# Ledger of designs, part 149: peptides against a protein of PDB entry 8YR4

Target 1, 309 residues: chain A of PDB entry 8YR4
Amino acid sequence: PRGSPALQLVVLICLGLMGLERALNVLVPIFYRNIVNLLTEKAPWNSLAWTVTSYVFLKFLQGGGTGSTGFVSNLRTFLWIRVQQFTSRRVELLIFSHLHELSLRWHLGRRTGEVLRIADRGTSSVTGLLSYLVFNVIPTLADIIIGIIYFSMFFNAWFGLIVFLCMSLYLTLTIVVTEWRTKFRRAMNTQENATRARAVDSLLNFETVKYYNAESYEVERYREAIIKYQGLEWKSSASLVLLNQTQNLVIGLGLLAGSLLCAYFVTEQKLQVGDYVLFGTYIIQLYMPLNWFGTYYRMIQTNFIDMEN

## One batch from the design tools (peptide; made by RFdiffusion4, then SolubleMPNN)

Design b2_p21_8_s2 (from b2_p21_8, 17 letters changed)
Fold by OpenDDE base, seed 5:
Structure b2_p21_8_s2 (fold): chain B 309 residues (1-309), chain A 21 residues (1-21)
Amino acid sequence: as target 1 above (309 residues)
Amino acid sequence: SEFEKLLKELNQKRLEQERAE
């Protein structure tokens, strides 16, 4: 962004974090391979435990390979909020200024129905997301239950307990944090509607604004409304990053506990190296759709809130 | 037309950003 050295620095940091994500995408598979090799070679427990711990730490930074749920990705998303807000505000002000420069005939020719149609397209995209959620959430819950049963029967009751506690804590925190976020989202949507209404009122009063040369005053009032909106948007977006990071921590702890326990049982010759690979792969498979669950549940709640208003 | 395109593109980018987040 031209004119803000602070935001330029944030962009550079975000680019650096994107580079770090790419490095993690290479390192995580390498460390995983090294664990499998150490298990195959029957390496000393201390070397194995260190490699497993290092792998889980790198996996925590990476966030399951989808690039959006790791600590590095969450930090990038958090820092990017201000850059996005700067860009959005700049575009909204350019649009608003351009609308005030347009002829009265353009304002009179635009039927209120087109603004409604943009709102309706929002609602249709929502319905598609709700369907996608139902079709992804239900299978994911089924996969969790199947996983708990499978690990309890074929591995040990301790593995089933770890998965149960991890997934129960994950779901509970997802619900609680999402309900907490809904308050910020309602406040954001209310302020967005108020900001939009103010823009529409300014455009409807275009003749009066032009007659008094009050364009600069209306632009400044709109800028203040956008700043208030962006303060609420930041809280909403920051709360999402907090949700994703909390989810990543819960899965990371579950992966750590289960991977160490599995590695120990392989060392004791109670499990095979293949069982370690199975556990790690299955936990990652459960994590991938669950990461989107929070985003999707938020989309559902927004759509319910947007339908109630 | 161009302004509606821009508003649609902004709303679509906002929706895509809300989807990417």
Scores: peptide ipSAE 0.011, ipTM 0.405, DockQ to the pose 0.025
Fold by OpenDDE base, seed 4:
Structure b2_p21_8_s2 (fold): chain B 309 residues (1-309), chain A 21 residues (1-21)
Amino acid sequence: as target 1 above (309 residues)
Amino acid sequence: SEFEKLLKELNQKRLEQERAE
């Protein structure tokens, strides 16, 4: 943000906290591995208690890998409120100034409520897109890359390849199925708006409907519109279940392949029991933010389309 | 208008529901 050194410092602190979240995402599984190895070796209570306490503290800072519930994430979100407000206000003022530069003919042809709705949608879309890109999409991609590098360096190239293939397939299927389901969602939203418009038209003409005793006809027409809407809603909801199940299957297959390979290397004494637990924990940790990736991608597409209109 | 408030509230609820999904 130009003009406020305090807000620039807050942005730098937020970027530093994002880096700390990435470090925690690597450290938490490592400490959990170390606990399992210390338990397996029957290590002295003092070493175990220190490692467990350190793990619980790191887990409190991380907040379970959802990126929203950890202390560091909450602190980042809290500090970012002022930056978001500054950005939102700047976008609103830019849109408002641009609206005032538009010709009088453009303003006379549009209802003031429609113009304000376009401005509110534009501001919300830009601010929302930026927040989702910076705080959800980019961090998730970074965690995947860090995971591939970590497993390739500290385990072997095969683990890095499994994570790469699993995450690439997951992302690709998430995009493809999300684009496919977007058609059903658009059709649902269009039918919802048409159903609402019919209800509003019937209610605005209430006196006329009552005068002609057409209440039963309007109710039946509304019922037909609801049934048509529910048929599209079912397709939208069923497509979401299909997305979630497809995602679950891809992660399940990746977890199976990697867990079997890890178990094999533990039997060959090339890895410890804790390394098996690390792999499972790390994959599940990567999966948690990825569950929301389809929602983020859809929101990005919707907001981009709403900016073009 | 009361109708514009209702539309804004419905859009806000839709945005909240889209964030909860």
Scores: peptide ipSAE 0.006, ipTM 0.390, DockQ to the pose 0.061
Fold by OpenDDE base, seed 1:
Structure b2_p21_8_s2 (fold): chain B 309 residues (1-309), chain A 21 residues (1-21)
Amino acid sequence: as target 1 above (309 residues)
Amino acid sequence: SEFEKLLKELNQKRLEQERAE
């Protein structure tokens, strides 16, 4: 971004974080291999516990394998909000200024209503998203229940309890934080509609604006409306990062507790090395659909709020 | 046409960003 050295530094930090994500994608499998080797060699508990803890910490930084929900990814997304807002504002102001410079014939020849309708068509995918959510949420809940039953029957009851507590806490926090986020999203959408209405009014009255040479005044009013919108957008986007990070933390704690307990039982010869691999793989498998649940629930809430307006 | 294309590209990028998040 030209003109802000602070934003240029943020871009460089974000690029550095992207490099770190790539390093984590290599390190996490290596540490996992090392755990399996240490379990096979019947290594001392202290070495095993340290390696497991280090693995879970690296996995917390990486996230669920997609790289989209790890601590590093969330930090990158959080920092990138300001860069995106700067770029968006610049593009919106360039478009708005260009629309005011366009000839009367261009405005008369185009249905302003079609431009509005194209902007609104983004909202019409509600029914498809609802069906997709139902078809993904219900199976995911079933997989969680099956997982709790499986771990309770074939593993020690402590594993079933860890999975139950982890998933219950995950779901509860997801709902609570998402309801909290809805407030910020409603405020953002209301301000977006107000900003759009001002732009439309200015464009409909372009002849009057041109007659009075008020183009600079209308551009400044639009800029102020965008800045107000971006203040609300930042709260919405930051609240999403907080949701994702909270989810990642809950899964990370569940993975830590379960992996340490599993490793302990392998050292006591109550479980096999394969059972450790199974537990880690299964928890990650449960997490992947749940991560998308937050995104889809967000999309549904958008569409409901956009239908209420 | 160019403005509609740009709006469509902006909305598509917004939707793609919202899906990548």
Scores: peptide ipSAE 0.006, ipTM 0.401, DockQ to the pose 0.025
Fold by OpenDDE base, seed 2:
Structure b2_p21_8_s2 (fold): chain B 309 residues (1-309), chain A 21 residues (1-21)
Amino acid sequence: as target 1 above (309 residues)
Amino acid sequence: SEFEKLLKELNQKRLEQERAE
């Protein structure tokens, strides 16, 4: 935002908070490992209590464990409200100015309420897309890269390879299955709109339908439209279950391979028990943002299509 | 309820326009 130094400072603070979230995503599993190792070694209470207190504080800052957003993420979201409002207002004013430059013939051919609705959808789509890219997609990709580097440096190259293969396969299958699923969703939405249009037309022509005693015919036609819609809805819902199950299988296989390898190295005394717990915790932590990745990817695609139209 | 009313009004207005063409 070139017009306000205060908003530029808020953007820089939000970027700093995003960096802090990435650091917390590495530190929280490390502190949890340390707790497990200290418990295994029967370490003095003072060192254990300090490590537990530090872990709980870091976990409060991070969030994610209780399904709640962390303090850092909440603070970032709160500060970003002003930036989003400024960006939205700027896009709305640009669209409004452009609409005033359009010919009277274009305004006469389109209802003002429909034009405003298109403008509002366009603005919401652009601001939503930017928010999803900056706050969900980019951070998730960064966390995966940081995870691969961490496991490659601090464990063994084999762990880094397992995480790389698991996450690459997960992302690839998520994209491919989501693109495949988008066809079913488009067909469902088209049939929903057609079914709704038929219901509206039948209700608008209610007097005519009643005059011809065609009520039974219109009900049967509406039933056929509902059955056709439900067939497409089932395909859309079944494709979502297939996506979720595919994702679960990929993560399960990665977790199995990595857990077996970690257990083997613990039996050889090359790794500690805490390192086994760290691996499991870190993989689950990477999975949490990725579970929504298919939804975000679809929202991004929809928003791009809505911007091109 | 209000959103459904607005959608009905928009669809009614569209149908009236398609009948006037």
Scores: peptide ipSAE 0.000, ipTM 0.285, DockQ to the pose 0.018

Design b2_p21_8_s3 (from b2_p21_8, 18 letters changed)
Fold by OpenDDE base, seed 2:
Structure b2_p21_8_s3 (fold): chain B 309 residues (1-309), chain A 21 residues (1-21)
Amino acid sequence: as target 1 above (309 residues)
Amino acid sequence: SEFEELMQKLNEERLKKEEEE
């Protein structure tokens, strides 16, 4: 935002907090590994207690897996509220100014309330999408890259390859299955609108339907529309389950391959028991943001479909 | 997820506004 140095400072602080989140995503698994290794070695209590306390503190800052967002993420989200409000207000004022520049014929031909609603929905969707891309998509891609580098440098090139193949396949299948699923969602939304229109038309013509004793015919026609809608809804819901299951299978196969390879290297005394736990913990940690990515990519695609109709 | 609940709530509020108009 060019006009407020205070908001520019808040953006810089938010970027710094995003960098700290990336560092925490590497450090938390490392400290957890160290706890497992210290427990295996029967290390003295003072060293173990310090490492556990440090781990719990880092885990509080990170969040993830406790069902709550981390302190750093919450602080970032809190600081970003002012930036989002400034951006939203700027876009709303630009749209409002542009609407006033439109000809009287355009205002007479379109319901002003509907145009304002489309503009508000569009602005909220775009601002939400941009905020998500910046705070979820980019960080998730960064975490994947950091993960590949970390496993390639500190374990073996084979672990980096497994993570790369698993995450690449996960992302590719998520996109492909989501694009395939969009066809079912468009068909469902079109049939929902048609079913709603039939219900409204039947209610508006209720007196006429009553005079002709056509109530049974209208109920049967509405039932047929509902059955057709439910058939499309089932395809949409089943395609979602298929997406989630495909994602689960890809992560499961990656976890299996990497866990077997870790176990083998632990038996060969090339890795410690803590390194096995690190791999599993880190893969699950990479999966959590990716699951959100799949959900939100669907939302973005839905909002784009809803804007095209 | 809280996000699915938020989106469901936004869709429900959107539907309520469409029923009130």
Scores: peptide ipSAE 0.009, ipTM 0.435, DockQ to the pose 0.057
Fold by OpenDDE base, seed 1:
Structure b2_p21_8_s3 (fold): chain B 309 residues (1-309), chain A 21 residues (1-21)
Amino acid sequence: as target 1 above (309 residues)
Amino acid sequence: SEFEELMQKLNEERLKKEEEE
């Protein structure tokens, strides 16, 4: 933001908090590993209690793996409200200024309230999209890269390869299945609008429908339109379940392959018992923000469709 | 995901509020 040094400082603090979240995503599994190793070695209570207390504190800062419930994420979200409001207001003023530069004939031909609503939806959509890209997509890609590097350096190249293949397959399937779902959503929205238009036309022509005793015919046409809509809604909802199940299967296969490999290396005394737990914990932490990626990619596509209309 | 459903519900509720205003 060019206008206020205070908001620039808030952006820098938010970027610093994002860096802290990346550090926490590596540290939390490491501390959890250390607890399991200390328990296995029957270490002194003082060392164990300090490590557990440190882990719980780091887990409080990170949150429940969703990233959204951690203290650092909540603080970032809270500080970002002012930046979002400033960005929204700036985009609204730019659109409003551009609308005023348009000819009076364009304003008279469109209901000014509908144009303002489209402008407000468009500004909120763009601001939401930008906030999503900055706070979810970029951090998730960074966490994947950090994870691949970490597992390749501290475990074995095979672990880095499993994480790379699992995350690459997950992202590819998420994009492909989401693009496939967008076709069903567009068809659903088009049928919803057509069903609404038929209902409005029937209600506006109520006197004519009553004069010809055509009430039963209009009700049957509306019923057919609802059945067609529900068939498209079912395809949309079923495609969401298929996406979620496909994502769960890919992560499950990656977790299985890596967990078996960890268990094998623990039996060969190349890794400790805590390293097995670290791998499982870290993969689950990578999965949580990726599960949100499909949602927001759909939100992005919806917002692009709503901007094209 | 529950979040897709929540975000869809939030967008639908926002759309409804913007239609009622």
Scores: peptide ipSAE 0.017, ipTM 0.538, DockQ to the pose 0.068; fails the geometry check
Fold by OpenDDE base, seed 3:
Structure b2_p21_8_s3 (fold): chain B 309 residues (1-309), chain A 21 residues (1-21)
Amino acid sequence: as target 1 above (309 residues)
Amino acid sequence: SEFEELMQKLNEERLKKEEEE
């Protein structure tokens, strides 16, 4: 973006964060290997605890293995909102201005296309919803229950409690923050529809706008509507980043508590090195479907809100 | 139209980013 040095700096920071994500993708497996080696060598607890804490911190920065929900990715997404909004607004204004330069024949054909797009979104949403509930939500809940039972029976009851508390807190916060976010999304969608309706009405009255040379006035009114929309979109997108970061923090705390406890029990020869690997792998495997659950629950709410409007 | 395709691509990229999240 040539016009704002602040936005250029944000782009450079985002590129730097993308480089950091690549470094984390290499460092996290290395630290994990180092933990396994230190456990095998029966290293002193202090060295193990520091290496485990460092690994969990790096994993918190990376996120659930894809990097998409990590602190660094969330920070990148958060910073990128303003860059995206600037670019979107510039493209929308350029297209709107260009549409006012086009001939009347282009405007008469458009009313039929918008009505069809609203109808197709509604039907695809319901079928996708049912499939996701059956294939992702139910299996994930089953895997959590199986995990709690497994860790409670074959490990110490403390591991089952950590998994239970972590997953219960994760699900509860996901629901609560998503319900809170729904208010911002409804307000955003209402303003988006109002902005689009205003653009369509201006374009349908193109002959009148051209006759009065009011193109600049309609563009400025559309710009104001976009700025109002982008204020609501920022709240919606920032609330999403907050959700992802809260989820990442809960999983990170669960991974920290369980990994430290597992490492301690391995040092006391109550558990094997393989049990440490199993715990860490299992928590990460539970996190991946839960992340998809948050995404799809958001899509469901989007489509439901888009049907109400 | 190129605008509808661009808005559809932006929505698809948004959906893909929401799927990658």
Scores: peptide ipSAE 0.006, ipTM 0.420, DockQ to the pose 0.028
Fold by OpenDDE base, seed 4:
Structure b2_p21_8_s3 (fold): chain B 309 residues (1-309), chain A 21 residues (1-21)
Amino acid sequence: as target 1 above (309 residues)
Amino acid sequence: SEFEELMQKLNEERLKKEEEE
């Protein structure tokens, strides 16, 4: 933000909080591991109680893995509201000034309200996209890299490879299946618009329809259009379920492979029981932001398709 | 038309509800 040193400071604080979230994502599983190991070793109560208290405090700061429930995440989101409002207002003013520079012929040929609505959707979409890229995509990629490094250094290189392959396959399949789904969504939206146009035309010609007693014919044509729309809607929705199941399967296979490998190393006394729990906890923590990635990529594509029409 | 505006509002409200869930 150019012009407000206070907002620049808030951005720096938000970046610092994002760094703290990354540190918490590593520390929380480590402390949980340590608790499980201390319990297994029947360690003295004082050491266990201190570690548990520290873990609970760190978990409070991190939150329940939903990304939105942690104290640090909530504080970041709260502080970011002012930055988002400043950015939105600046984009809105830029669009508004540009609209005023456009020729009178452009304003006469388009409904001003429709242009404003496109502008508002455009600004919301761009600001949402930027916020998501900064707060979800980049951090998730960072967490994956940090995870690969951590598992490669403190575990066996095989764990780092499993995480890498699982996450790479997950991201690749998410992109490919989402691009495939976009075809069904475009077809659905086109049929929705055609069905709506037919309904509007029938209602505008109501007097003519009534004069010819063609009400039953128009209703049947509308029914056929609805059935065709619902067939496309079903394909869109079913393709979404297929995406979610494919994603779940990839994570499940990665979790299975890594968990079996952890269990094997625990049986060979190369790893402790806590290390098995750490791996499972860390994979689940990586999955949660990635699941949000799939939902938001859908929202982005929605808004882009709705701007192209 | 008033109907198109109504349908568009309904779709926007549906989209907002899907964002709140």
Scores: peptide ipSAE 0.000, ipTM 0.362, DockQ to the pose 0.030

Design b2_p21_8_s4 (from b2_p21_8, 16 letters changed)
Fold by OpenDDE base, seed 5:
Structure b2_p21_8_s4 (fold): chain B 309 residues (1-309), chain A 21 residues (1-21)
Amino acid sequence: as target 1 above (309 residues)
Amino acid sequence: SAFEQLLAALNQANLEAERAA
């Protein structure tokens, strides 16, 4: 935000808090590993109690592993409200000024309600796109990279490779299947609008429909439109289930391969039992934000299309 | 769960953004 040093400071603090979230995402699994190892070794109570207390404190700061409900994330979200409001207001004023610069022919060709809807969509699109990119997509990609580096350095190059291949395949399939699914969603939305238009037309002409006793005919036409809509809705919903199942399969295969390899190395006494728990916990922690990636990608794509209009 | 509520809120915000679109 140019022009307010206070808002610039808030943005810098939010970026610092995002960096702290990334550090917590590495530290929490490490402390959990250490607890499991200390329990396995039957370590002294004082060392165990200190490690458990430290873990619980770090987990409070992180939240549920996604970072979305943690103290640090909540503080970031709270501070960002003012930045979002400033950005939204700026975009809204730019759209409003642009609308006043448009030709009289453009204004005469559109209803005032449609113009306002375009302005609201444009504002929501830009602010939504920025929020999803900065707070969801970029941090998730950073966590993946940090994960690959961590596993490559502290475990074995094979673990880093498994995470890299799993996450790369997950992201690629998510994009490809989401692009494929977008066709079904567009067809569904077009049919929904057509079904609504038929219902509105029938209701606006209710006196004529009643005069001709055509209520049964209009109800049957509306039923046919609903059935056609539901056929497209089913394709959209089924394609979403297919996406989720494909994502689950990729993560499941990555978890299987890495867990078997980790279990093998624990059996050979190259890794500790806590390292097995760390790997499983860290993979699940990476999966939780990624499960939303398909939703974020769709929102980014929709917001980008709405911004081009 | 707070995650399911966030999911429901994000899906609802998506559905509302999709309905407003």
Scores: peptide ipSAE 0.012, ipTM 0.401, DockQ to the pose 0.146; fails the geometry check
Fold by OpenDDE base, seed 3:
Parts: structure tokens; sequence; C-alpha cells
Structure b2_p21_8_s4 (fold): chain B 309 residues (1-309), chain A 21 residues (1-21)
């Protein structure tokens, strides 16, 4: 933010904490590997106890692997509140100033409640988009890149290639299927609004409906609108299941290929048993944020559409 | 879900931003 050196320092600290989260995402699987190897080797209790204690401490800092429940993530979220408040207020004041610069004809053509609702949607859209980009999309892409580098350097180039192909295919299919699914969601939302409008119009004209004894006719029209809505809802829900299943299949194939390759290298004594456990743990850890990527992508699209209006 | 908690935290931070504006 221009004008507050304190807020700039908070942004830099938050970026540093994001870097620490990326380091923890690599270190936690490594320490878990080391525990498995020490257990396999029947290492002395003192070495094992130190490694377990260090792992639990790192896991406390990281959280459950979703990046939202760890101590570092909570500290980042806490520090970011002031930056978000400053950004929100700045966007709100810009929208408010712009609304006052608009022609009197534009204001006379709209109700005050509609103008406020547009302003609120605009503010929420910009602040939401920024938060999702900075805290979800960018970190997830960074974790994938770090994962590819890590596996390429410490295992074999083949592991880096498997992760690269798996994640690239996952992201591509997620985008393509989400774009396809957006058509069904838009049609569903349009039909939902039309169904609600019909119900509201019928209820507002209740006296007229009673006067003509048209209650049965209005109920039947509403039923037809619900059936049409449910047909679109089914397509939307079925498309979501297809997305989730496609994502699961891609991750499953990547996990299978990499796990077989790990098992082979363990049999050849090039890797330890702990390295097999590390690969599986790390791939699942990369998958957890990616499972929400289709939701993030939809939110980004919705926020862009809401900014254009 | 962790996402709902994140969304709730983002919405709460937006609501707190709206109250501080």
Amino acid sequence: as target 1 above (309 residues)
Amino acid sequence: SAFEQLLAALNQANLEAERAA
C-alpha cells in the first residue's frame, strides 16, 4: 500500500510467512520420512524422540496440510486483517467517489438500494479476488513448482516428470471442465431467479389470484418451473461429480505411477522405505489445496463478472 | 471445511473492514 510504511512492513512479513509455509510443506514430509527410516533401522530412542518431537512441532506450525489451520497460517491471517481493511476501505471510497461522478440521469434511472448493492458487490468482488489470488492460487502454484524441483533434485528426474505431468493435466482438466460446467451453473441460476420471480409475482398479486380462483393454476406453473430448475440443477451437480472424479483419477494415476517407481527404487536400494512414504504423503499434501482449485477458479470468474457489471 | 473456515475468515475480515471504514 502506498502511503503507510507500517502496512508495507506487514505485507513483507506476510510474504515471509507465506515463504515459511512453503518451506514447512517440504520439511514436514522429510521429517516424517526420517521417522520411518529411524524406526526401520531400529535407531536409538534419543534420536527417534528428537526427530518425532521436531516433526510434531513442524506439523503444529504447518497445520493439517490445508494451509488454513496451522499456527503460521493463523498468524499470517491475523496480520493481514489490517492490510485487508485498508484495501477494502480504499476500494469502497473509490467506488463511492465514482458513483458521485456519475450523471444524474444514471442515478434517476436506478433505485438507491440497487446503487448500494452494486457498490457492495464491486467492493466484495475486488477484495475477494485479491485475497483468493494472494492466499490460495499463488501459494498452490508455488507448492507445485517447489514439489517438482524437490523431486527432480532429491529423487530422480522421472519423479519430477511424473509430478509435472500429473499436476499439468490436473490443472488443464480442472480449467476445461470448470469452463464447461459454468454454462450449466449460469443456466441453473437464471432459472432459479425466474422461478423465484414467478413465486414473488404470484404472492404480490395474491388478491387477484384469489379473485379468479387461480391458486391451482399458479401452483401448477410453479411446479413446472421447479421441474425445469431441477433438470438444470441435476446437470450442474452431475458436472461437479464428473469434475471431482476426473481430478481423483488424475491424482490416482500420478500416485500409482510414482508409488510403483518409488517401490522399484527401494528394491534396488537407491531409496529407503521412508522415501516411499514421503512421496505418497507429499502428493496427497499437494492434492489437498488443488481439490479446491475448481472453486477458486469459479470465484475468480464470478468476481470478474461482478466487476464488469 | 477448511475452505469454509477460510471463506468465513475472509468474510469476517471483510465485515471488520466494512466496520472500520
Scores: peptide ipSAE 0.012, ipTM 0.357, DockQ to the pose 0.045
Fold by OpenDDE base, seed 2:
Structure b2_p21_8_s4 (fold): chain B 309 residues (1-309), chain A 21 residues (1-21)
Amino acid sequence: as target 1 above (309 residues)
Amino acid sequence: SAFEQLLAALNQANLEAERAA
């Protein structure tokens, strides 16, 4: 972005955060290996607890197996919103300006393509909703229940309780925050449709715009509409980052509580080192579908909002 | 319109970026 030193700084910070994500991808496995080694060597509880806590903190920064929901990734996504909006607005204004430079003959032929696209969005949304409910949401809920049962039977009842509380809190917060986010998304979509309608109206009135040499006025009016849209888009996107970060925090707390408890039971010779590895791996495996649940619930709500509009 | 298709592609890319995020 050549025009704003602030946005250039944000790009540099985002690149720095991408470098930090790569460092975390190396450090997290190292700390995990160190935990396994300390458990194998029967190291003092204090050293083990600090290493576990440090691992969970690093894992919180990294996020899930893909790093897509980590604190660093969420912070990068949050900061990138303004850069994306600047780039989008610049491209949209360049295209809109170029459309007003095109010949009258080009504008007269285009009314039919708009109606077809609105219809295609509605039909794709319903089929997508059903597929996401049946193939992603229901299996994810089943995997959670299986996980709770597994930890309750093969581990102590305390592990089953931790998983139950973590998953219940995760699901509840996912629903509540997503319902809250829906208000911002509806407002964004309404303003987007209004911004598009203004652009279409300007292009349909191309002859009038040319007659009055009002191309610059229509471009500025479109810019104002985009700025208003981007204010709502920012709220929608920022609320998404908040959802992802809330999810990451809940899983991080569950992983911390469960991994500390597991490590303690290994030190007391009630569990084996392999059980710690199993617990950590299984919780991370449960987290991946749950992270998708937030995405699916968002997609479901998107498709419902896109069907209502 | 090609502009609306582009805005849809940009919003679909934003929705896909929201899906990828």
Scores: peptide ipSAE 0.007, ipTM 0.352, DockQ to the pose 0.059; fails the geometry check
Fold by OpenDDE base, seed 4:
Structure b2_p21_8_s4 (fold): chain B 309 residues (1-309), chain A 21 residues (1-21)
Amino acid sequence: as target 1 above (309 residues)
Amino acid sequence: SAFEQLLAALNQANLEAERAA
């Protein structure tokens, strides 16, 4: 934000907190590994208790693996409220100024309520996209890269390759299936708008409907429109389940391949039992933000579609 | 209009429900 040094400092603090979240995503699995190794070695209670306490503290800072419930993420979100409000207001004022620069013919051809709805959708879309890119996409990609580097350096190149292939396949399938799903969502939204428009038109013409005793006919037409909508809604919802199952299958296959390879290396005494637990924990931690990636990529596409209409 | 407010509230509730899912 140009012109407010206080908001610039808040952005820098938020970026620093995002870096701390990336460090926590590496440290939490490492400390969990160390607990498992100390338990296996029957280490002294004082060393174990210190490591467990440190792990729980780091886990409190990180949160439940989604990143969204951790103390650091909550603090970042809290500090970001003022930056988001500044950005939203700036986008809203730019859209409003641009609307005032548009020709009188454009304003006469559109209802003021539709123009305000387009402006509000546009502002919400842009602000939502920016927040999503900064707080979900970039961090998730960073965690994947950090994961590939970590597993390639501290385990074997094969683990880095498994994580790379798993995450690349996950992202590719998420994009492809989401693009395919967007067709069903567009059709659903179009039918929802048509069904709503028919209901509104029938209710606005209620005197005419009452005069002709056409209430039963209008109800039946509305029922047919609902059935058609529900058929499209089912396709949209079923395509979401298919996306989630495809994502779960890819992560499951990656977890299987990596866990078998890790178990093999533990059997050969090249890795410790804690390293097996680290791999599983780290893959699950990568999965949680990626699940949100699918949901928000869908939201991005929907918002772009709603801006084109 | 009360209908535009209801539509805005329903769209907001759907957006919040899509964020909670």
Scores: peptide ipSAE 0.005, ipTM 0.326, DockQ to the pose 0.033

